Peptides against a protein of PDB entry 3T6J. Designs and how they scored, part 255

Target 1, 375 residues: chain A of PDB entry 3T6J
Amino acid sequence: PIVESYIGFIESYRDPFGSRGEFEGFVAVVNKAMSAKFERLVASAEQLLKELPWPPTFEKDKFLTPDFTSLDVLTFAGSGIPAGINIPNYDDLRQTEGFKNVSLGNVLAVAYATQREKLTFLEEDDKDLYILWKGPSFDVQVGLHELLGHGSGKLFVQDEKGAFNFDQETVINPETGEQIQSWYRSGETWDSKFSTIASSYEECRAESVGLYLCLHPQVLEIFGFEGADAEDVIYVNWLNMVRAGLLALEFYTPEAFNWRQAHMQARFVILRVLLEAGEGLVTITPTTGSDGRPDARVRLDRSKIRSVGKPALERFLRRLQVLKSTGDVAGGRALYEGYATVTDAPPECFLTLRDTVLLRKESRKLIVQPNTRLE
Target 2, 372 residues: chain A of PDB entry 3T6J as posed
Amino acid sequence: PIVESYIGFIESYRDPFGSRGEFEGFVAVVNKAMSAKFERLVASAEQLLKELPWPPTFEKDKFLTPDFTSLDVLTFAGSGIPAGINIPNYDDLRQTEGFKNVSLGNVLAVAYREKLTFLEEDDKDLYILWKGPSFDVQVGLHALLGHGSGKLFVQDEKGAFNFDQETVINPETGEQIQSWYRSGETWDSKFSTIASSYEECRAESVGLYLCLHPQVLEIFGFEGADAEDVIYVNWLNMVRAGLLALEFYTPEAFNWRQAHMQARFVILRVLLEAGEGLVTITPTTGSDGRPDARVRLDRSKIRSVGKPALERFLRRLQVLKSTGDVAGGRALYEGYATVTDAPPECFLTLRDTVLLRKESRKLIVQPNTRLE

## One batch from the design tools (peptide; made by RFdiffusion4, then SolubleMPNN)

Design b2_p24_5_s3 (from b2_p24_5, 9 letters changed)
Fold by OpenDDE base, seed 2:
Structure b2_p24_5_s3 (fold): chain B 375 residues (1-375), chain A 24 residues (1-24)
Amino acid sequence: as target 1 above (375 residues)
Amino acid sequence: GPTEVVFGDLDDRPVPSAEIRAQA
């Protein structure tokens, strides 16, 4: 088999300032079958980047074709095993040297192993569909998240010589209609500038890219889905995200007004965006479980994903990117923290829902590292 | 950066990679 590995100080999620990497490493075997799907995605990446909801001036000037491989993990050392990886984590290197994408296939498989009786917060009519398509939808989401999420967008920079990597006279901010008013100066990076929100903000952007682009027929075709199957994959992907946004409340600490997990915060933000869209797109209903204790149901109206959800996500995702590109920390923080705020305000009463989420919480699966056999 | 999946609603049993793959 083809063996891949990496080791070093890579992910900064445990750094409150989003800068210092945790020591991490893995050894894995290439999954050729799944890698072929990601290779097709890579082949379409340059075209798909044009479908993102910002002007080409806010996208990378030159797309550098990355590697994208699905891996079955033999061993992983770190605080948590991700489903996917995009490296390096430095935007400057991503723009100038390229990047590599990895999907950890057997980690994703753990997420697929959901038992119907333990599946929380979904309507009964959605459970079987969710179970059936959760895995495939995750493959789509991870691929888009890593490749076209983390792999997209341009940072506006003024170098040490005073030169700009964009035309100040012609580039227009699509949110303001004005010329670009802010940028990264020499020595400033995404992480250094956005600091405490950098990791979660970027994950939110990447997740939003996944949801937005999974609506594109070409994406679903790349993953082998057409017709009704493609629509079900889309529905389940969006349903999973809104459900994840509710589940995310587990990782909020009300007493400290902070989040303990960057990805979960990101998913909650997306939930808030989609709830704000209104029009019956997303509904969270407190209920009583069969055990007589508090429960909840998340409903997503599939018929409104394109008409209501997509435009809402488009606007939000564009704002995320524009604020990122321009280095507008104040605007970015205001936007992101606004959606990341957890209160008990009606109608959602998120703090009350958090209690329900905690009540319904189950233990996480543990991945036992496998043995390999040569046949 | 990595994408982390939601495990909060999953089975609490340890699952080896080979078994997980068979169920997937």
Scores: peptide ipSAE 0.008, ipTM 0.421, DockQ to the pose 0.162
Fold by OpenDDE base, seed 3:
Structure b2_p24_5_s3 (fold): chain B 375 residues (1-375), chain A 24 residues (1-24)
Amino acid sequence: as target 1 above (375 residues)
Amino acid sequence: GPTEVVFGDLDDRPVPSAEIRAQA
């Protein structure tokens, strides 16, 4: 078998300032069959990067072909086991040296094991479809998230010698219509500048890339979906995201005005963006469960994903990237924290919904790390 | 960074907030 491993101070999600890495490590075995799909995605990555909603000047000058492998984790030491990984976490290294992508396949498999009767916040008509396509849609999302999410975008940098990695005279900020007014100076990093929002902001960007690009027929084809199946995968992927945005409320602490999980905060932000788009795209309806206690339903109008959802996400995603590229912390924080704010304001009443989410919270799933053998 | 997908079924362990770390 092909064995993959890493070890070190890698992820900074546990650091409130996004700076200090948590020590982690894993040992895993390559899943060859699933890896082949990701290899096809890698082969199309350079073309797909052009589909992202920012000017080429805000994208990496040179695409560095990464490794992308599906892994079955044998052991993982850390605070949590991710579904996917893109390393290194340093954006400067990603753009100059390249990166490696990993999908942790057996971790994803655990996520798919949901009993229909325990599936919360979905309409009954969506449950069977959700169960059927959650896995495949998640594979698509993870692949896009890692490869084209974390693997995309350029940071504008002035080096120690005063040289810029962009043409100051010709590059235009698509949001302002003006020349670039800010950039990263020598010694400044994504994490150092954006600090408390850096991790969640980046996850939000990556998740948004996934949702946005999963609409592209070539992506679905790479993963082996065509026709009605492709549309169902898209629908379930988007449905899963908006549901996750609701579930995210569990990880918000109102008393501290703090989020406890970067990815969940990111998903809540995306939910807010899609809710803001309006036009009946996303609806969260408080209900009463069979037990007489509060419940809720999330509805996503499939017919409005492309017409309403995509444009809203496009605008948002472009703004995320532009603010990231230019190192505009003030603008980035204002945008992101605005969408990450949890209040009880109507019509959503998110704090009230949070109570419902907590009430309907499932028991913690435990991952038992497996053994493997050669046959 | 990792994609930690808590789609309701993956209990990604909440990243302890600064406050939670102070209590640990």
Scores: peptide ipSAE 0.017, ipTM 0.500, DockQ to the pose 0.271; fails the geometry check
Fold by OpenDDE base, seed 5:
Structure b2_p24_5_s3 (fold): chain B 375 residues (1-375), chain A 24 residues (1-24)
Amino acid sequence: as target 1 above (375 residues)
Amino acid sequence: GPTEVVFGDLDDRPVPSAEIRAQA
């Protein structure tokens, strides 16, 4: 078996300023079969990057082809085990030196292992479909999230000598129609500028890339889905995201007006974007469970994903990228925190829904490290 | 960064909230 190991101060999610890394380490074995799918995605990455909703001037000048492997984790030391990883976390290094992607396959297996009777907030008619396609949709989402999410977008930089990595005279901000008015100066990084929102904002961008690009037929083909299966994978991926946005309320602390988990905050933001799109795309309906206590159902109209959902996500994702590229912290914070705000205002009444989410909370899973033997 | 797949049933430790208040 091919063994990979990662160790060091890697992830900064526990730092409120998004800068200080937490010590993490793992040892894993390469899953060759699953890695082959990700290699096909890598082979198409340069073309798929062109499908993202920003001008080429806001994309990397040169795509540095990464390694992408699926790993089965043997041992993991850290505060949490991710489903996928894109490293290094320094955007400047990603731009100049490249990056590596990994998917932690057996972690994904734990994540989608939900019993039907415990599956909350879905319509009964969606549960079987959800269970069937949860795993495959996760593979698609993680691959896109890591490779084309975290791996996409250009940061506009002025170096220590005053030189720009973009043409100030010709590059136009697609949101304003004006020339670029802000950028990263020498010594400024994504994390240092965006600070408290940096991690969640980037996760939101990456998740949005996943949802947006999973609509592309070539992506589904890469993962081996065609026809009705491809449409079901798309539907379940989007359904999972809107459900996750509701579940995210568990990780909001009303008394402190803060989020405790970056990815869940990101998913809530996406839910808000898709709810704002309206037209019956997403509906959250308070209900009463069989126990007589509050419950809720999330409905996604699959027929409106492309007509309503995609345009809404396109506009939002473009704004995220433009604000990131230009280092516009004020604009980025205003946009992101606006969607991340949790109130009890109608029609959604999110604080009330949070009570329902907490009431229906499932028991946490314990991830146990496997023992391996050579057979 | 990693893609954390947390849907309410994984043992994810919350980010310390105490230091976030200092920036508000």
Scores: peptide ipSAE 0.014, ipTM 0.493, DockQ to the pose 0.408; fails the geometry check
Fold by OpenDDE base, seed 1:
Structure b2_p24_5_s3 (fold): chain B 375 residues (1-375), chain A 24 residues (1-24)
Amino acid sequence: as target 1 above (375 residues)
Amino acid sequence: GPTEVVFGDLDDRPVPSAEIRAQA
């Protein structure tokens, strides 16, 4: 078997300032079959990057072909096991030196095993479809999230000698119609500038890239989906995201006005964006469970994903990228914190929904070390 | 950074040890 490993201070999600890495490590075996799908995605990456909703001037000048593998984790030491990883975490290095992507395939597989009767917040008509396609949709989402999410976008930089990595006279900010007015100075990084929102903001961008690009037929083809299956994978991927946005409320602490999970905050933000799009795209309905206690249902109108959802996500994702590229911390914070705010304002009443989410909370399960066999 | 699994999607039953089929 092909063995991969990493170890060190890598992920900064537990640092409130997004700077200090948590010590973690894993040992894993390459899943050749799944890796082949990601290799096809890598082969299409240069073309797919052009489908992202920002000008080429806001994308990397040169595509650096990454390594992307699916890994079956034998052991993972850390506070949590991710589904996928993109490293290094330094955007400048990603742009100049390259990056590696991994999908932790057997971690995803664990998430696939959901009992229908325990699947919360979905309409009954969606449950079977969700169970069927959750796994495949996760593979698509993780691949896009890591490779084309974290692996996309340019930071505008002025180096120590005063030189710019962009043409100040010709590059136009698509949001303002003006020339670029802000950038990263020498020594400034994404994490150093955006600090407390950097991790969650970047995860939100990456998740949004996944949702946006999963609509592209070429992406579904790469993963082996066509026709009705492709449409179902798209639907379930989007449905999973809006459901995740509701589930995310568990990780908000009202008393401290803070989020305890960067990815969950990101998913809540996406939910808010899609709710704001309106037109019946997403609906959250408080209900009463069979036990007589509060419950809720999330509905996503499949027919409105492309007509309503995609344009809303496009605008939002472009704005995220433009603010990131230009190092506009004030604008980025205003945008992101605006969508990340949790209140009890109608019609959603998110604080009330949070109580419902907590009532329906299931216990976190431990992932135990797997056994390996040669076949 | 990593993509994290959504909590609450896991079966409430003890997750059996995943059998990994290793190809040599």
Scores: peptide ipSAE 0.015, ipTM 0.445, DockQ to the pose 0.151; fails the geometry check

Design b2_p24_5_s4 (from b2_p24_5, 12 letters changed)
Fold by OpenDDE base, seed 1:
Structure b2_p24_5_s4 (fold): chain B 375 residues (1-375), chain A 24 residues (1-24)
Amino acid sequence: as target 1 above (375 residues)
Amino acid sequence: GSTFEVFGDLDDRPVPSEEIRAAM
């Protein structure tokens, strides 16, 4: 077997400022069979990057073919086991040296076996479909999230010598129609500039890339889905995201106005974006459970994903990228914190919904570290 | 590296050893 491992101060999600890495380590075995789909995705990555909703001038100057491997984790030492990893976390290194992607396949597999009766916040008519396609949709989302999410976009930089990595005269900000007016100076990084929102913002961008690109026929083809199956995978992927946005409320602390989990905050933001799109795309309905206690249902109108959801996500994702590329912290913070704000304002009444989410939350599940044996 | 954390309902069942063995 091919063994992969890493150890060190890697992820900064536990740092409120997104800068200090948590010491983490894992040992995993390469799943060759499961890696094949990700290799196909890598082979199409350069083309798929062009499908992202920003000008080529906002994309990396040179495509560096990354590694993407499916891993079965043998041991993981850290505060949480991810579904996928993209390293390094430094954007400059990603752009100049390349990056590696991994999907933690056995971690994903654990998530697939959901009991229907315990599946919260979905309509009954969606539960079976959700259970059926949760796994496959996760594979798609993780692949896109890591490879084309974290692996996309350019930071505009002025180096120590005053040289720019972009043509100031010709590059136009697609949001403003003007020349680029802000950039990263020497020594400035994504994390240093965006600080408290950096991690969650980047996760939101990556998740949005996943949702956006999963609509592309080539992506579904790469993962082996066609026809009705492809549409179901898309639907479940989007449904999972909007459901996750509701579930995310568990990780919000109202009294501190703080999010305790970057990915969940990101997913809540996406939910807000899709709710804002309106037109019946996403509906959250408070209900009464069979126990007589508060419950809720999230509904996603499948027929409106492309017509309503995609354009909304496109605009949002482009804004995220443009603000990131230009180092516009003020604009980025205003955008992101606006969507990340949790109030009890109607019609959603998110603080009230949070109470429902907390009421319906399941017991914390733990992943037991697997062992292997040589026969 | 940037991580994609699993969301939703996780199965409380142990990961099948066969999947790990197949990867070796």
Scores: peptide ipSAE 0.079, ipTM 0.501, DockQ to the pose 0.142; fails the geometry check
Fold by OpenDDE base, seed 3:
Structure b2_p24_5_s4 (fold): chain B 375 residues (1-375), chain A 24 residues (1-24)
Amino acid sequence: as target 1 above (375 residues)
Amino acid sequence: GSTFEVFGDLDDRPVPSEEIRAAM
């Protein structure tokens, strides 16, 4: 078997300033059969990157073909086990040296175990589709999130010698129509500049890339979906995201006005973006459960994903990238914190919904780390 | 970067020192 491992200070999610890594390590075995779809995705990555909603000048100058492997984790030491990983976490290294992606297949398998009767916040008509396609849709999302999310975009940099990695005279900011007015100086990093929002912001960008690109027929084909199945995978992926945005409220602490999980904050932001798009795309309806206590339902109009959802997400995602590339912390913070704000303002009344989310909170899944052997 | 399930596989809240000690 092919064994992969890493160890060290890797992820900075638990650092309030997004800079200091948590000590983490894993040992895993390559799942060759499950890696094939990700290899196909890698083969199409350079072309798919061009489908992202920013100018080529905001994308990496040179595409570096990354590795992407499906892993079965044998042991994982850390505060949580991810479904996918993109490393290194340094944008400069990603741009100049490349990166590696992994999906943790056996972790995903555990996550997909859901009982229909315990599935919260979905319409009854959506539950069967959700259960059927949650796994496959999440595979798509993870692949896109890692490879084309974290693996996309360029930081504009002025090096220690004063040289720019972009043409100041010709590169135009697509949001302002003006020349580039800000960039990263020598010694400045994504985390150092964006600090408290850096991790969640980047996760939001990556998740948004996943949702946006999963609409591309080539992506679904790579993962083996066509026709009605492909459309169902898309629908469930988007549905899962908006549901996750509601579930995210569990990880908000009103008293401290802060979030306790970067990915969940990111998913809430995406929910807010899609709600803002309006036109009946996403609806959250407070209800009364069979027990007489508060409940809620999230509805996503499938027919409006492309017509309403995609354009809204496109605009948002482009703005995320432009602000990231230019190191515009003020603009980035204003945008992101705006969508990440949780109030009780109508019509959503998110603080009230949070109470419902907490009331309907699911038990945490337990992951028992496996062993393996050759026979 | 990493991807986690919608159930919040990673809690980014500070870990109490006592919890760290208990894990040793």
Scores: peptide ipSAE 0.080, ipTM 0.601, DockQ to the pose 0.258
Fold by OpenDDE base, seed 5:
Structure b2_p24_5_s4 (fold): chain B 375 residues (1-375), chain A 24 residues (1-24)
Amino acid sequence: as target 1 above (375 residues)
Amino acid sequence: GSTFEVFGDLDDRPVPSEEIRAAM
């Protein structure tokens, strides 16, 4: 088998400022069979990038074809095992050496392993479908998230010599209709500028890219889905995201008005965006469980994903990208923190829902690292 | 929580400062 190893101070998600890396290391084996789908996605990446809802001027000038591999983790040392990784973290290295995306396949398998009776916040009619397609939908989402999410969008930069990586005279901000008025200066980075919201904001953008592009028939075809199966995968992917947005409330601390997990904050933001779209797309209904205690149900109207959900997500995703590209921290913070605010305002009453989420919280899954042998 | 934690680094970012590099 092909063995890959990874070690160093890498992920900064635990740093409130998104800068300091946590020590992480793993050893994994390449899953060649699962990697094939991701390779097909890579082959179509340049074309799929054109489907993203921003002008080409806000996209990378040149797409650097990355490696994308599915890995089965043998050993992992760190505070948490991710489902996917994009490395390296250094732009200079990405430009010169390229970058790599990985999907941690056996981690995803653990995430997939959900008992029906423990599946919270879904309608009964959705549970079987969710169980059936959760795994495949995760593969789609992770692939899109890493490759076309994190791998998309251009940052407007002025270097130390005063040169711009964009044409100031011709590039137009699609949100304002004006020329570009802000950019990253020498020494400024995404993390340094956006600071406390940088990680979550980027995860939100990447997750949104996943939801948006999973609607494209070519994407589903790449992953081997067609017809009714493709539609079910789309539905479950969106349903999972909406559900995740509700589950995310566990990671909000009301007393401190802060989020403890960047990805969960991102998922809550997406939920808020889709709720704002209205028209019955997403409905969260407080209920009473069989135990007589508070419960809730999330409902996603399948028929409104494309007609209501996609346009809402398109507008939001474009705004995220434009604000990111231009280094507009004030605008970006206002947008993102607005959607990330948790109150008890009707109709959703999110703080009340949080109590329900906590009440229905399941024990955290433990991943036991296996021993392997060659036969 | 969910094990569906996708970790990714930003692509096409400005070159980080030495301080940031040292932190990564």
Scores: peptide ipSAE 0.027, ipTM 0.469, DockQ to the pose 0.098; fails the geometry check
Fold by OpenDDE base, seed 2:
Structure b2_p24_5_s4 (fold): chain B 375 residues (1-375), chain A 24 residues (1-24)
Amino acid sequence: as target 1 above (375 residues)
Amino acid sequence: GSTFEVFGDLDDRPVPSEEIRAAM
């Protein structure tokens, strides 16, 4: 078996300012079969990057072929076990030196094994479909999230000598129609500029890339899905995201007006974006459970994913990228925190829904590290 | 950070040993 490992201060999610890495490490074995799918995705990455909703001037100047491997974790040290990893966590290095993508396959496999009776907030008609396609859709989402999410986008930089990595005269901000008015100066990084929102913002961008690009037939084909199966994978991927956005409320602390988990905040933001799109795309309905206590149902209209969801996500994702590229912290914060705000305002009444989410919360899941034996 | 984390929807089951065996 091919063994891979990494160790160090890598992820900064526990740092409120997104600067200090938490010590993390793992030892894992390569899953060859799943790795082959990701290799195909890598082979198509340059073309797929062109499908992202920003001008080429906002994308990396040079495509650097990354490594992407699916790993079965033998041991993991850290506060949480991820499903996927993209390293390094420095955008400048990603842009100039490349990056490595890792999917933790057996972690995902555990996530796939949801029991129907424990599946909350879905309509009964969606539960079986969700169970069937959660795994495959998650593989797609993780691949896109890591490779084309975290691996995409350009930062506009002025170096110490005053030189720009973009043409100030010709590059136009697609949101404003004007020339670029802000950029990263020497020594400024994504994390340093966006600070408290940097991690969650980036996760939101990466998740949005996943949702957006999973609509592309080539992506589904790479993962081996065609026809009705491909459409079901798409539907379940989007359904999972909107459900996750509701579940995310668990990680919001109302009294502190803060989020305790960057990915969950990101998912809530996406939910808000898709709710804002309206037209019946996403509906969250408070209900009463069989136990007589509050419950809720999330509905996603499959027929409106492309017509309503995609355009809404496109606009949002473009804004995320443009604000990121230009180092527009004020604009980025206004946008992101606006969607990340949790109130009890109608019609959603998110604080009330949060109570429902907490009421329906499942017990904490423990991942037990396996023992491996060579027989 | 650039880690995809799955929270809130994991089963309480341990990581399947079969997947590890298949990778070896």
Scores: peptide ipSAE 0.015, ipTM 0.444, DockQ to the pose 0.139; fails the geometry check

